# Peptides against a protein of PDB entry 3J47: the designs that were tried, part 16

Target 1, 121 residues: chain A of PDB entry 3J47
Amino acid sequence: IRLTNQLKSLKGLQSKLKDVVEYLDKVINKELPINHTILGKLQDVFNLLPNLGTPDDDEIDVENHDRINISNNLQKALTVKTNDELMVIYISNLVRSIIAFDDLIENKIQNKKIQEQRVKD

## One batch from the design tools (peptide; aimed at target 1 L3 Q6)

Design b2_p16_3_s4 (made by RFdiffusion4, then SolubleMPNN; from b2_p16_3, 10 letters changed)
Fold by OpenDDE base, seed 2:
Formats: C-alpha cells, sequence, structure tokens
Structure b2_p16_3_s4 (fold): chain B 121 residues (1-121), chain A 16 residues (1-16)
C-alpha cells in the first residue's frame, strides 16, 4: 500500500512537471502570453531546487570549482539517503514476506494434523 | 518462531 501510493504520487508529479514543460514551450514559441505570476512561482520552485550541478559547465573558474564540489556532494548525499530509505523498505517487505510464508507453513502443518486425527477417529 | 520475532523487532527498529 505505502509503496504503491508513493509511486502514484510520483507519477502525478511527473504529469504535472510535463504540463509545466509544455506551458513553457508554448510561451517560448509565443503561442501563449507570458504570465508573470506563473513565472514568479516557477522561479521560486527553481530557487528551492538543490543545485544538482550540470556537469557540462566547463567554465573552470576556481570559484565555481567549490560550488560544483558542494553540488556533487549534495547530489551524492541525496542518492545515499534515497538508497538507505529504499533498503529499509526492501528489508521490511522481505521480513513481512518471510513471516507470511512461516504462517502458511504452520497452517499447513496444523491442517495436516487435524486431517490425520479425523481419519483415526 | 524466535528468528521471525527477532526479524520483526529489527523491522520495527528500522521503521521507527
Amino acid sequence: as target 1 above (121 residues)
Amino acid sequence: TEILKQLLELDKLKNG
């Protein structure tokens, strides 16, 4: 249930991001007038996004090297955190599956004993 | 039974 809800929420976010891209493309192509309120809110979203450094700015100014390293460290930290969270979810699901399998075995053993007792009576 | 109780306790510690 939790993982399915997270996947559904992520798909919903992906759809909304696609709608934003399509809107921006229409604005760039001059098919729609620029809405300054929408652009202001998009700018706020981009300012809240962690600088996931584009690896492709070959502007090696010594001041940018520290910012690129900080960005790469943040991206690595987010990746590690995400992997740890996924590992916890995986182990939790594995443990639940093992418990359910043990309960199934125990139920089969009990049912067999009850059937053998009924044949003796 | 005992191993499964320990695994369930570890799952609770990870989700808590």
Scores: peptide ipSAE 0.048, ipTM 0.719, DockQ to the pose 0.042
OpenDDE base, seeds 1, 3, 4, 5: peptide ipSAE 0.046, 0.041, 0.044, 0.043; ipTM 0.707, 0.694, 0.702, 0.718

Design b2_p16_4 (made by RFdiffusion4)
Pose (drawn by RFdiffusion4):
Structure b2_p16_4 (pose): chain A 91 residues (1-28, 36-48, 72-121), chain P 16 residues (1-16)
Amino acid sequence: IRLTNQLKSLKGLQSKLKDVVEYLDKVIHTILGKLQDVFNLNNLQKALTVKTNDELMVIYISNLVRSIIAFDDLIENKIQNKKIQEQRVKD
Amino acid sequence: KVNEKINLIEKKINEE
């Protein structure tokens, strides 16, 4: 789902660029200003990425902890299944 | 670049 959403966003840019190119050919405004702002707003992320890297590490650790918890419950479920099988054999 | 990124995302969507 996230991917589909990202694709929709890029699609708008692609179409928007085509429109802009055609517009410029024809000319040979508010939208242009807005685009410029957006441009000013990955390059900048470069420096900001430094911090993001730290935060990514924290969210990786959290995911690892969750995986361990899930494994614990999984072991219990497996033990219960084994006990059920033993009871059936006895029967 | 935009088209390359779109292709990348489309590939990922198709894989899933």

Design b2_p16_4_s1 (made by RFdiffusion4, then SolubleMPNN; from b2_p16_4, 10 letters changed)
Fold by OpenDDE base, seed 5:
Structure b2_p16_4_s1 (fold): chain B 121 residues (1-121), chain A 16 residues (1-16)
Amino acid sequence: as target 1 above (121 residues)
Amino acid sequence: RLDEEIEELEKQIKEL
């Protein structure tokens, strides 16, 4: 019973990870817009993943120090890269919001001028 | 740099 439930949970996790990969592939291929909420949650997942570069050898062999350093440097590089990507995306959304507000203000000014002309005629 | 650019953009949004 316990082992069957763990296997079912792992299969469910594997399916969800596949759905995430398929989503990322669609975003990379520009088939879908970047969703910042999904990307932030993926960053949280990567930050919670212990060392994606060590196979689960619970044997402290002193020869793995270079592999641990490479894995930690890769994890740090992935975290920094993902943070920089999120910042560029956030800035891009701020710029789009500023442009949309400018367009809204210009539309309000134009509508006001049209109303003032209609009151003078 | 990027944090300063974000702060300036947030300021511009508040002035709009």
Scores: peptide ipSAE 0.027, ipTM 0.604, DockQ to the pose 0.028
OpenDDE base, seeds 1, 2, 3, 4: peptide ipSAE 0.027, 0.021, 0.026, 0.035; ipTM 0.513, 0.373, 0.379, 0.330; seed 4 fails the geometry check

Design b2_p16_4_s2 (made by RFdiffusion4, then SolubleMPNN; from b2_p16_4, 9 letters changed)
Fold by OpenDDE base, seed 1:
Structure b2_p16_4_s2 (fold): chain B 121 residues (1-121), chain A 16 residues (1-16)
Amino acid sequence: as target 1 above (121 residues)
Amino acid sequence: RLDEQIKELEKKIKEL
C-alpha cells in the first residue's frame, strides 16, 4: 500500500512536470503570453530544489559533466532573475516608505501651523 | 501587474 501510493504520487509529479515543460515550450514559441505568476512559482520551485549538480564525487561519468553544467547554468540564470525581481520589490518598498515619510512630515508641519494660529487667537 | 505598480510609483515620485 505505501509503496504503491509513493509510485502513484511520483507518476503524478512526472505528469505535472511534463505539463510545465509543454507550457514553457508554448511560451518560448510565443503561442501563449508570458504569465509572470506561473513563472514566479516555477522560480520558487527551482530555488527550493537542491543543487542537482552535486552528485557525490564518486560517479563522474563524462555524460554527467555536461548535464551538471547545464543544471548549474539554469540555476544561476534563475538566481540572477530572482535577485533582479527582489531588487525591484526593494526599490518599490523604499519609494513607498519615502512617500509615507513625506506625507507624515507635511501632516506634522500643518498641525504645527494650526497650533500656532490657535495660540495667537 | 508589477509593471503597472512600478509605473504608478514612478508617477507618484514625479509628483513629489
Scores: peptide ipSAE 0.032, ipTM 0.588, DockQ to the pose 0.026
OpenDDE base, seeds 2, 3, 4, 5: peptide ipSAE 0.022, 0.025, 0.021, 0.028; ipTM 0.527, 0.429, 0.543, 0.608

Design b2_p16_4_s3 (made by RFdiffusion4, then SolubleMPNN; from b2_p16_4, 10 letters changed)
Fold by OpenDDE base, seed 3:
Structure b2_p16_4_s3 (fold): chain B 121 residues (1-121), chain A 16 residues (1-16)
Amino acid sequence: as target 1 above (121 residues)
Amino acid sequence: RLEEQIKELEKQIEEL
């Protein structure tokens, strides 16, 4: 449910981002007049987004190479963090499974000893 | 027991 809702929200965001790109392409190609109200709302969205390597067209002089590198570095940092978190969860579950297996072996040994004693008495 | 716990965890992951 939570993951499906996150995926639905992300798909909705992706659709809206595509509509924005298509609008900007039409404005760049002079097919549509510049709407300052839409541009202001896009600036508000960019100001609310952490700098995800989208060019704020208002920061002068970082070559398109450095912005691609920042986006790749952020994606890499998020991927590494997610992998490390999953590794800690995996190790914790593995250790819990080993302990539960050891307790099961010990309980089986104890139950066998109790049965062997009851057959001798 | 362990196999049933794995199935319940898989179901919880699918429900999330």
Scores: peptide ipSAE 0.024, ipTM 0.483, DockQ to the pose 0.044
OpenDDE base, seeds 1, 2, 4, 5: peptide ipSAE 0.017, 0.027, 0.023, 0.020; ipTM 0.314, 0.353, 0.585, 0.568; seed 2 fails the geometry check

Design b2_p16_4_s4 (made by RFdiffusion4, then SolubleMPNN; from b2_p16_4, 11 letters changed)
Fold by OpenDDE base, seed 5:
Structure b2_p16_4_s4 (fold): chain B 121 residues (1-121), chain A 16 residues (1-16)
Amino acid sequence: as target 1 above (121 residues)
Amino acid sequence: RLDKQIEELEKQIEEL
């Protein structure tokens, strides 16, 4: 019973990870817009992942020190890369918001000029 | 570098 439930939970996790990969592939291919909430949650997942490439703590063979350093460097590189990607996305949204506000202000100015013309005629 | 660009963009939003 316990082992069957763990296997079912792992299969469910594997399915969800596949759905995330498929989503990321669609975003990379520009088929879908970047969703910042999904990307932030993926960053949280990567930050909570135990060092991808530490063998379980029961085989401290001295030969793994280079693999641990490579794993830690890879994890750090993934965290930094994901942070930089989120910052570029945040800046891109700020720029879009500024443009949308500028367009809104210009539309309000034009509407005001049209109203002032209609009151003079 | 990016933090300074964010700060400048935030300032531009406040001026709008």
Scores: peptide ipSAE 0.030, ipTM 0.653, DockQ to the pose 0.027
OpenDDE base, seeds 1, 2, 3, 4: peptide ipSAE 0.022, 0.019, 0.023, 0.025; ipTM 0.615, 0.368, 0.342, 0.252

Design b2_p16_5 (made by RFdiffusion4)
Pose (drawn by RFdiffusion4):
Structure b2_p16_5 (pose): chain A 91 residues (1-28, 36-48, 72-121), chain P 16 residues (1-16)
Amino acid sequence: IRLTNQLKSLKGLQSKLKDVVEYLDKVIHTILGKLQDVFNLNNLQKALTVKTNDELMVIYISNLVRSIIAFDDLIENKIQNKKIQEQRVKD
Amino acid sequence: ELDEEIEELEDEINEL
């Protein structure tokens, strides 16, 4: 789902660029200003990425902890299944 | 470059 959404966003840019190219050919405004702002707003992320890296590490650790918890419950489920099987054999 | 990014995303979506 996230991927589909990202594609939609990029699709708009692609179509928007085509329109802009055609517009410029015909010319040979508010949208242009808006685009410029967006441009000014991954290059900048380069410096900002430094911090993101730290935060990514934290969210990786959290995921690892969750995985461990899930394994624990999984072991209990497996033990219960074994006990059920033993009871059936006895029967 | 933008077209390549779009194609990559389309491929990823198709794989899923």

Design b2_p16_5_s1 (made by RFdiffusion4, then SolubleMPNN; from b2_p16_5, 6 letters changed)
Fold by OpenDDE base, seed 4:
Structure b2_p16_5_s1 (fold): chain B 121 residues (1-121), chain A 16 residues (1-16)
Amino acid sequence: as target 1 above (121 residues)
Amino acid sequence: SLDKQIEELEQQIKEL
């Protein structure tokens, strides 16, 4: 019973992963438009996965080395992409803050000019 | 949970 339930859960996970792969293949083939919301959530899922690229030090089998390298490359690519996305968000917030400060400075300059005109009249 | 996020992704993929 426990083993059968674990196998059923694993088969369910495998089916789900297949659907994700089929979606990504359609996006790569330009059959579907890029959905940034789906890609962002997929990235969050990968960030919650255990580091597939830390070999548990105990099984250096040569066949696992290629899988470990592929997983490490994927995690590295996801980390780089996440950093770039966070950088774009940071720059966007910085630009918004600069514009808000510029508007504040301009408003202060205008208010000062209005006060100087009122003192001359 | 990770499972909930996967289920939500599958639902979004199905709606496209």
Scores: peptide ipSAE 0.024, ipTM 0.494, DockQ to the pose 0.084
OpenDDE base, seeds 1, 2, 3, 5: peptide ipSAE 0.017, 0.017, 0.019, 0.022; ipTM 0.411, 0.415, 0.398, 0.507

Design b2_p16_5_s2 (made by RFdiffusion4, then SolubleMPNN; from b2_p16_5, 7 letters changed)
Fold by OpenDDE base, seed 2:
Structure b2_p16_5_s2 (fold): chain B 121 residues (1-121), chain A 16 residues (1-16)
Amino acid sequence: as target 1 above (121 residues)
Amino acid sequence: RLDQQIEQLEQQIKEL
């Protein structure tokens, strides 16, 4: 029963992975518009996968080397893209914080000038 | 005794 349920779950996962591949092929071929929300969720799934590029050093069968290199290149490309997206968000938040700080300084300078005028009248 | 062990193994295989 448990093994049959595990095999059924694995077949369900395999079917879902096939649907994802078919979706990606349609997006690559420009048959479907790029959905950034689906792409982001797919990226999160790949970032949660155990490191597909460190087979523990105990099963180097030479036939897997090309599949391992492709998975490593994909994971590296996803990591670089994630870093670039996070960098743009970080810079945007930093710029917003600098503007808000500049506005605070200017408001403080203006308030000081108004107080100095009220003491001279 | 052997037949009971075979029946237990068959039951375990059905439960897997």
Scores: peptide ipSAE 0.034, ipTM 0.285, DockQ to the pose 0.018
OpenDDE base, seeds 1, 3, 4, 5: peptide ipSAE 0.026, 0.028, 0.025, 0.019; ipTM 0.464, 0.452, 0.558, 0.545; seed 3 fails the geometry check

Design b2_p16_5_s3 (made by RFdiffusion4, then SolubleMPNN; from b2_p16_5, 7 letters changed)
Fold by OpenDDE base, seed 5:
Structure b2_p16_5_s3 (fold): chain B 121 residues (1-121), chain A 16 residues (1-16)
Amino acid sequence: as target 1 above (121 residues)
Amino acid sequence: RLDEEIKKLEEQIKKL
């Protein structure tokens, strides 16, 4: 019973991971627009992944040192990419908020001018 | 920064 449930859960995780890969491939191929909410959740998943290439501390084979360095550099590159993407999203949202605020000010100025004209006529 | 880390990764992959 326990082993069958673990295998079922692992198969379910594998299916979801495949669906994420297929989605990313469609985004890379420009078949789908970039969804920032999906990207942010994927980034959270990558930040929660244990270092993909620390062998558990019990297999210090000297031959894995290059694989560990590659993994650490990949993880560092992913962390930097995540930070840069979050910064671009933040700046984009800030710019949108500034534009929306400017449009609100212009709408208030126009409404005031219309009211001042109606009081003079 | 990212391009430098990618370039280092590519160089390490090429040594394996």
Scores: peptide ipSAE 0.027, ipTM 0.498, DockQ to the pose 0.019
OpenDDE base, seeds 1, 2, 3, 4: peptide ipSAE 0.017, 0.021, 0.026, 0.021; ipTM 0.448, 0.443, 0.423, 0.484

Design b2_p16_5_s4 (made by RFdiffusion4, then SolubleMPNN; from b2_p16_5, 6 letters changed)
Fold by OpenDDE base, seed 3:
Structure b2_p16_5_s4 (fold): chain B 121 residues (1-121), chain A 16 residues (1-16)
Amino acid sequence: as target 1 above (121 residues)
Amino acid sequence: RLDEQIKQLEKEIEEL
């Protein structure tokens, strides 16, 4: 449910970003007049976005690969962070399962000792 | 017991 809602929200955002790109392309191609109110709102969106691609100071090369590399670096950073968070959750659940299994073994050993004592009395 | 807990967690993850 939460992941489905996040995916739906992300698809909605992707559609809106596509509409914005198509608008900007029409403005660049001089098919539409520059609307300063729309550009101001886009600047507000860019100011609210985390800086999606500060280049690590070692790959400032070439004006048309950077947007794909910025998208890939953000996607890679989000994927790595998500993988590390899932790994910590997995290890925590594994440790809990091992402890619960050890407690079960100990309880079974104790119950066996109690039964062996009751058969000797 | 553990297999049923794993199956319940898998179901909860699928429902999320």
Scores: peptide ipSAE 0.024, ipTM 0.424, DockQ to the pose 0.048
OpenDDE base, seeds 1, 2, 4, 5: peptide ipSAE 0.017, 0.018, 0.029, 0.023; ipTM 0.329, 0.360, 0.312, 0.384; seed 4 fails the geometry check

Design b2_p16_6 (made by RFdiffusion4)
Pose (drawn by RFdiffusion4):
Parts: sequence; structure tokens; C-alpha cells
Structure b2_p16_6 (pose): chain A 91 residues (1-28, 36-48, 72-121), chain P 16 residues (1-16)
Amino acid sequence: IRLTNQLKSLKGLQSKLKDVVEYLDKVIHTILGKLQDVFNLNNLQKALTVKTNDELMVIYISNLVRSIIAFDDLIENKIQNKKIQEQRVKD
Amino acid sequence: SDELINKSLEMATIKS
């Protein structure tokens, strides 16, 4: 789902660029200003990425912890299944 | 575009 959403966003840019190129050909405004702002707003993320890297590490660690918890419950489920099988054999 | 898609996919994986 996230991917589909990202694609929709990129699609708008692609179409928007085509429109802009055609517009410029015909000319040979508010949208242009807005686009410029957006441009000013990956490159900048480069410095900001430094911090993001730290935060990504924290969210990796949290995911690992969750995986361990899930494994624990999984072991208990497996034990219960074994006990059920033993009872059936006895029967 | 490919980079942005990849970043989105990586984040989706992290959020899973």
C-alpha cells in the first residue's frame, strides 16, 4: 500500500513536469513558484540523514525486541501442540 | 525515482 501511494506521488510529478515543459514551449505562474519552494525544501536530507540514521537504529532495535517476544509465544504454542498430540496418542 | 521508491519500501519494511 505504501508503495502504491509513493507511486501516485511520483506520477503527479512526472505529469506535472510534462505539463511544465509544454507550457514553456507555448510561452516561447503560481505553480512555478510553488515548485521552486518544493525544490528548496535528498540533498538537504544528507545532513539530516545523520540524525535519521540514529533514529533508524533505535527502531531496528525495537523491532528485534518484538521479534523475540513473538518467538517466545511461538515456543509456548508449539509446546501446547505437542501436549495435545501426546494426549491423542494416549487416547 | 528509483531511490525514492526504495526508501519507501525500506520504510514500509521497518514499519512492518

Design b2_p16_6_s1 (made by RFdiffusion4, then SolubleMPNN; from b2_p16_6, 13 letters changed)
Fold by OpenDDE base, seed 1:
Structure b2_p16_6_s1 (fold): chain B 121 residues (1-121), chain A 16 residues (1-16)
Amino acid sequence: as target 1 above (121 residues)
Amino acid sequence: IDDLLKQAKFLELLLS
């Protein structure tokens, strides 16, 4: 039950992040008014995340590839700083998996004790 | 706002 709830919570977080990206794209495109209360709360959330490294502002104009190059330069500049942040996400997921495994062991131990009591009665 | 979008898109990519 707990592991299924963790996977559901992670899928829920992924859906909420997609909604945040879509909201920020609409605000940048001027389709929605700037809500300073929402932006302040998003800043607070991202300030509590490990520092999703700013790509250092060093290198070069190229008109005409902006949607694919933002993904590739963000992936390259982030590949080094993201090793540390992927490590934090990986450690967080590892810790959650260890706790879920411990709960599974405890549930098996309790079920075994209940069966051993029912065989003695 | 642009930095928040970059961070959000990155976190979305890591969870995809």
Scores: peptide ipSAE 0.096, ipTM 0.694, DockQ to the pose 0.076
OpenDDE base, seeds 2, 3, 4, 5: peptide ipSAE 0.077, 0.079, 0.078, 0.078; ipTM 0.697, 0.694, 0.689, 0.675

Design b2_p16_6_s2 (made by RFdiffusion4, then SolubleMPNN; from b2_p16_6, 14 letters changed)
Fold by OpenDDE base, seed 1:
Structure b2_p16_6_s2 (fold): chain B 121 residues (1-121), chain A 16 residues (1-16)
Amino acid sequence: as target 1 above (121 residues)
Amino acid sequence: NDNILKLTELLEKLLS
């Protein structure tokens, strides 16, 4: 019973990973629009994956070396893309905060001028 | 106003 449930769960995970690959292929082929929420969740999954690029030094099969290089390049590309997206969001929020601060300063300057006029009259 | 325009231009350059 326990082993059968583990195999069923693993087959379910394998099916979901296949669905993710098929989704990514459709996005690459421009058949589907990029969903940033799905992409962000995929990036979170890849950031939680152990570095698939440290083979324990004991089996350098040439086929594993190419898969390791592809995995490392994919992880690096996802990390760079995530950092660039986060940087754009950060800068956008910074600019919004600066604009809101500038508006606050201008409103305070105007209110001060109105008070100084009322004290002279 | 002028600072908002400069910040918008900077954002456009970072997004291009």
Scores: peptide ipSAE 0.022, ipTM 0.593, DockQ to the pose 0.033
OpenDDE base, seeds 2, 3, 4, 5: peptide ipSAE 0.021, 0.020, 0.020, 0.021; ipTM 0.581, 0.575, 0.575, 0.588

Design b2_p16_6_s3 (made by RFdiffusion4, then SolubleMPNN; from b2_p16_6, 13 letters changed)
Fold by OpenDDE base, seed 4:
Structure b2_p16_6_s3 (fold): chain B 121 residues (1-121), chain A 16 residues (1-16)
Amino acid sequence: as target 1 above (121 residues)
Amino acid sequence: NQNLLKQTLLLELLES
């Protein structure tokens, strides 16, 4: 019973991964428009995967080695892209903070000028 | 208004 349920769950996951591959193939072939929300969620999934990046040198047929290398290259590419996207968000937040600080300085300068005028009148 | 313009210009610089 437990093993059968685990196998059923793994088959369900495999089917869902196949649907994701078929979706990506359609996007690559320009049959479907790029959905950045779906791609972002997919990137999150790949970033949560352990680094598949070194098969321990024990018993991988050449065909599995190429598939693992492709998977690792994809994961690396997605990680790099995610880092670039996070950098853009970080810069955007930094700029908002600088603008808010500039506005604060300007407001303080204006308030000081208003106080200096009120002392001269 | 000036803040929105500064933000837009910076987003354009980051997207180019």
Scores: peptide ipSAE 0.026, ipTM 0.646, DockQ to the pose 0.037
OpenDDE base, seeds 1, 2, 3, 5: peptide ipSAE 0.022, 0.022, 0.020, 0.026; ipTM 0.578, 0.600, 0.559, 0.648

Design b2_p16_6_s4 (made by RFdiffusion4, then SolubleMPNN; from b2_p16_6, 13 letters changed)
Fold by OpenDDE base, seed 1:
Structure b2_p16_6_s4 (fold): chain B 121 residues (1-121), chain A 16 residues (1-16)
Amino acid sequence: as target 1 above (121 residues)
Amino acid sequence: NLNLLKQTLFLELLES
């Protein structure tokens, strides 16, 4: 029962991964437009993947070493891209805050000028 | 004006 449920869950995951690959292939071939929401969700999934790069020290087959290196390089590339996207969001929020602060200063200066005019009339 | 430059920089950062 437990092993059969694990195998069923793994087959379901494999089917979903195949659907993702087929989607990405269509995007690469320009058959579909890039959907940034789907790509962001895929990045979130990859950021949640455990570091596949530590084989437990008990099964070093040479064929696993190349697959592990590819997985680590992909995870590193996705982490860099995620950091760059977060940096753009952070800078964008800083720029918005600085604009809003300048507008507040200008509004205070204008309000002060209006009050100084009303005291002279 | 400083506000126009900040708005342009903000748009360029969102397009990158």
Scores: peptide ipSAE 0.039, ipTM 0.706, DockQ to the pose 0.037
OpenDDE base, seeds 2, 3, 4, 5: peptide ipSAE 0.038, 0.034, 0.038, 0.035; ipTM 0.691, 0.670, 0.685, 0.686

Design b2_p16_7 (made by RFdiffusion4)
Pose (drawn by RFdiffusion4):
Formats: structure tokens, sequence, C-alpha cells
Structure b2_p16_7 (pose): chain A 91 residues (1-28, 36-48, 72-121), chain P 16 residues (1-16)
């Protein structure tokens, strides 16, 4: 789902660029200003990425902890299944 | 694949 959403966003840019190119050919405004703003707003993320890296590490650790918890419950489920099998054999 | 479509879209965006 997240991928489909991202693709939709990029699709708008692609179509918007085509329109802009055609517009410029025909000319040979508010949208242009808006685009410029967006441009000013990856490159910048480069410096900001430094911080993001730290935060990514934290969210990786959290995911690891969740995985351990899930493994623990999984072991208990496996033990219960074994006990059920033993009871069936006895029967 | 959606990921291939993303890469191809970016390629086409740059070409424009």
Amino acid sequence: IRLTNQLKSLKGLQSKLKDVVEYLDKVIHTILGKLQDVFNLNNLQKALTVKTNDELMVIYISNLVRSIIAFDDLIENKIQNKKIQEQRVKD
Amino acid sequence: DIKDELLNTMKEIREL
C-alpha cells in the first residue's frame, strides 16, 4: 500500500513535468512558484539524514525486541501443541 | 513490480 501511494505521488510529478515542458514550448505562473518552493524544500536530507540514522537505529532496536517477544509466545504455543499431541496418543 | 515502476517513473522524470 505504501508503495502504491508513493507511485501516485511520483506520477503526479512526472505528468506535471510534461505539462510544464509543453507550457514552456507554448510560451516561447503560480504553479512555477510553487514548484520552486518545493525544490528549495534528498540533498538537504543529507545533513538531516545524520539525525535520521540515529532514530532509525532506535526503531531497529525496538523491532528486534518485538521479534523476541513474538518468539517467546511462539515457543509456548509449540509446547501446548506438543502436550495436545501426547494426550491424543494416550487416548 | 511496483518497485520497478517507481524506478522507471524516476528515470522518466529525469529524462523530462

Design b2_p16_7_s1 (made by RFdiffusion4, then SolubleMPNN; from b2_p16_7, 12 letters changed)
Fold by OpenDDE base, seed 5:
Parts: structure tokens; C-alpha cells; sequence
Structure b2_p16_7_s1 (fold): chain B 121 residues (1-121), chain A 16 residues (1-16)
């Protein structure tokens, strides 16, 4: 029972990973627009994966060196992209906060003008 | 306060 449930969960995870790959292929092929929320979640998943580019020190085969370089370049590219996306999110949140602050100032100015009119009448 | 949130966000951006 426990082993069967673990195998079922693993198969379910494998299916979800296939759906993610299919989504990424559609985005690469320009069949779907880039969704930054999905990409951010995928990056979070990749950041939680152990560095696929640390070889276990025991198999120096030339085929591993290209995979290691690809994995390290991919991880570096994902880290740079994650930093750029986080920066854009922070700037976007800053802009939203500034707009909300401006709206608050305008509301306070309007309320003050209404009070000054009520004191003159 | 909203001002405190703006200040915190600015300090977080300066660390990036």
C-alpha cells in the first residue's frame, strides 16, 4: 500500500512535468504568450533542484563535461533571469505604492478643500 | 503605514 501510493504520486509528478515541458515548447514555438507567473514558479522549482551541474566526482566522461557546462550555463541563466524578474517585480510594486500614495495625497487635498469650503459657508 | 511600505520597498531595491 505505501509503496504503491509513492509510485502513484511519482507518476502524477511525472505527468505534471510533461505538461510543463509541453507548455514551455508552446511558448518557445510562439504558440502561447509568455506568462511571467508560470515562468517565476518554474524558476522557483529549478532553484529548489540540487545543482544538476555538480558532478558526483566519480565519473569524468567527456559527455558529462558538456552536460555540466549546459547545466551550469542554464543555472546561471536562470539565476540572472530570476534576479531580473525579481527586480521588475520590485520596481512594479514600488510604482504601485507610489501611485497609491499619490491617490492618498489627492484624497487628503480634496478632503481639506471640502472642509475649508464648509467653514466659509 | 503606506509610507513605511514605500520605504521598505526602496531599501529592498537598493539591496538588489
Amino acid sequence: as target 1 above (121 residues)
Amino acid sequence: SLEQQIKQTLEEIKKL
Scores: peptide ipSAE 0.039, ipTM 0.628, DockQ to the pose 0.027
OpenDDE base, seeds 1, 2, 3, 4: peptide ipSAE 0.028, 0.033, 0.031, 0.032; ipTM 0.565, 0.604, 0.585, 0.572

Design b2_p16_7_s2 (made by RFdiffusion4, then SolubleMPNN; from b2_p16_7, 10 letters changed)
Fold by OpenDDE base, seed 5:
Structure b2_p16_7_s2 (fold): chain B 121 residues (1-121), chain A 16 residues (1-16)
Amino acid sequence: as target 1 above (121 residues)
Amino acid sequence: SLEQQIENLLKEIKEL
């Protein structure tokens, strides 16, 4: 039950994030104008994300390179106030990275569910 | 919450 609820919540989040990416892609493609209110709310969303890029100074592993890049992109997206187009691009890349992370979590949850089923049989 | 902020964002996206 708990694992199924976690998987459902994760899938819901992934769907919502995909809709955000689709919107951002339309803005990048100049199909929609830049909306500063939406960009501000995107920044608020990212400020509530667990620090995807505090390098815990202690693990120099290949997985940290992507985390460092995500962090740097987030910091750039938050600090680059002067170019809205670059901000949209950096935010889009960050959202794509979050989707990829969620896909990894989903895979781990599914694998755990399969293992728990095998132990009950 | 993060989820509520994403929902608020999606609401504004749908209003465009």
Scores: peptide ipSAE 0.190, ipTM 0.782, DockQ to the pose 0.079
OpenDDE base, seeds 1, 2, 3, 4: peptide ipSAE 0.103, 0.148, 0.115, 0.109; ipTM 0.760, 0.781, 0.768, 0.772

Design b2_p16_7_s3 (made by RFdiffusion4, then SolubleMPNN; from b2_p16_7, 12 letters changed)
Fold by OpenDDE base, seed 2:
Structure b2_p16_7_s3 (fold): chain B 121 residues (1-121), chain A 16 residues (1-16)
Amino acid sequence: as target 1 above (121 residues)
Amino acid sequence: SLEQQIQQTLQEIKKL
């Protein structure tokens, strides 16, 4: 009973993974619009996967080398994309900080001009 | 200072 339920759950997971692959193929072929929410959740799933690209050097079956290289390339591509997204967020926060500082400088200049006018009257 | 944070930021971006 418990083992049969685990096998049924695993088959269900395999079916869901197949549906995800089919979705990604349709997105790559431009048959479906890119859903950024789905892609973000897929990235989260890939980031939660154990590092598929470092099999401990002790079980290198030569037949797995191509699959390992594909998984490493995917993980590297996801890491690069995540770094680019973080860089854009960081630059955006920097620009906001610069604007806020410029507004502070302009406010100080205006306050100084108002004080200089009040001393001349 | 904000200027120091901007310079530190620019140095971190240049390392990427």
Scores: peptide ipSAE 0.035, ipTM 0.611, DockQ to the pose 0.021
OpenDDE base, seeds 1, 3, 4, 5: peptide ipSAE 0.017, 0.026, 0.032, 0.025; ipTM 0.448, 0.565, 0.564, 0.575

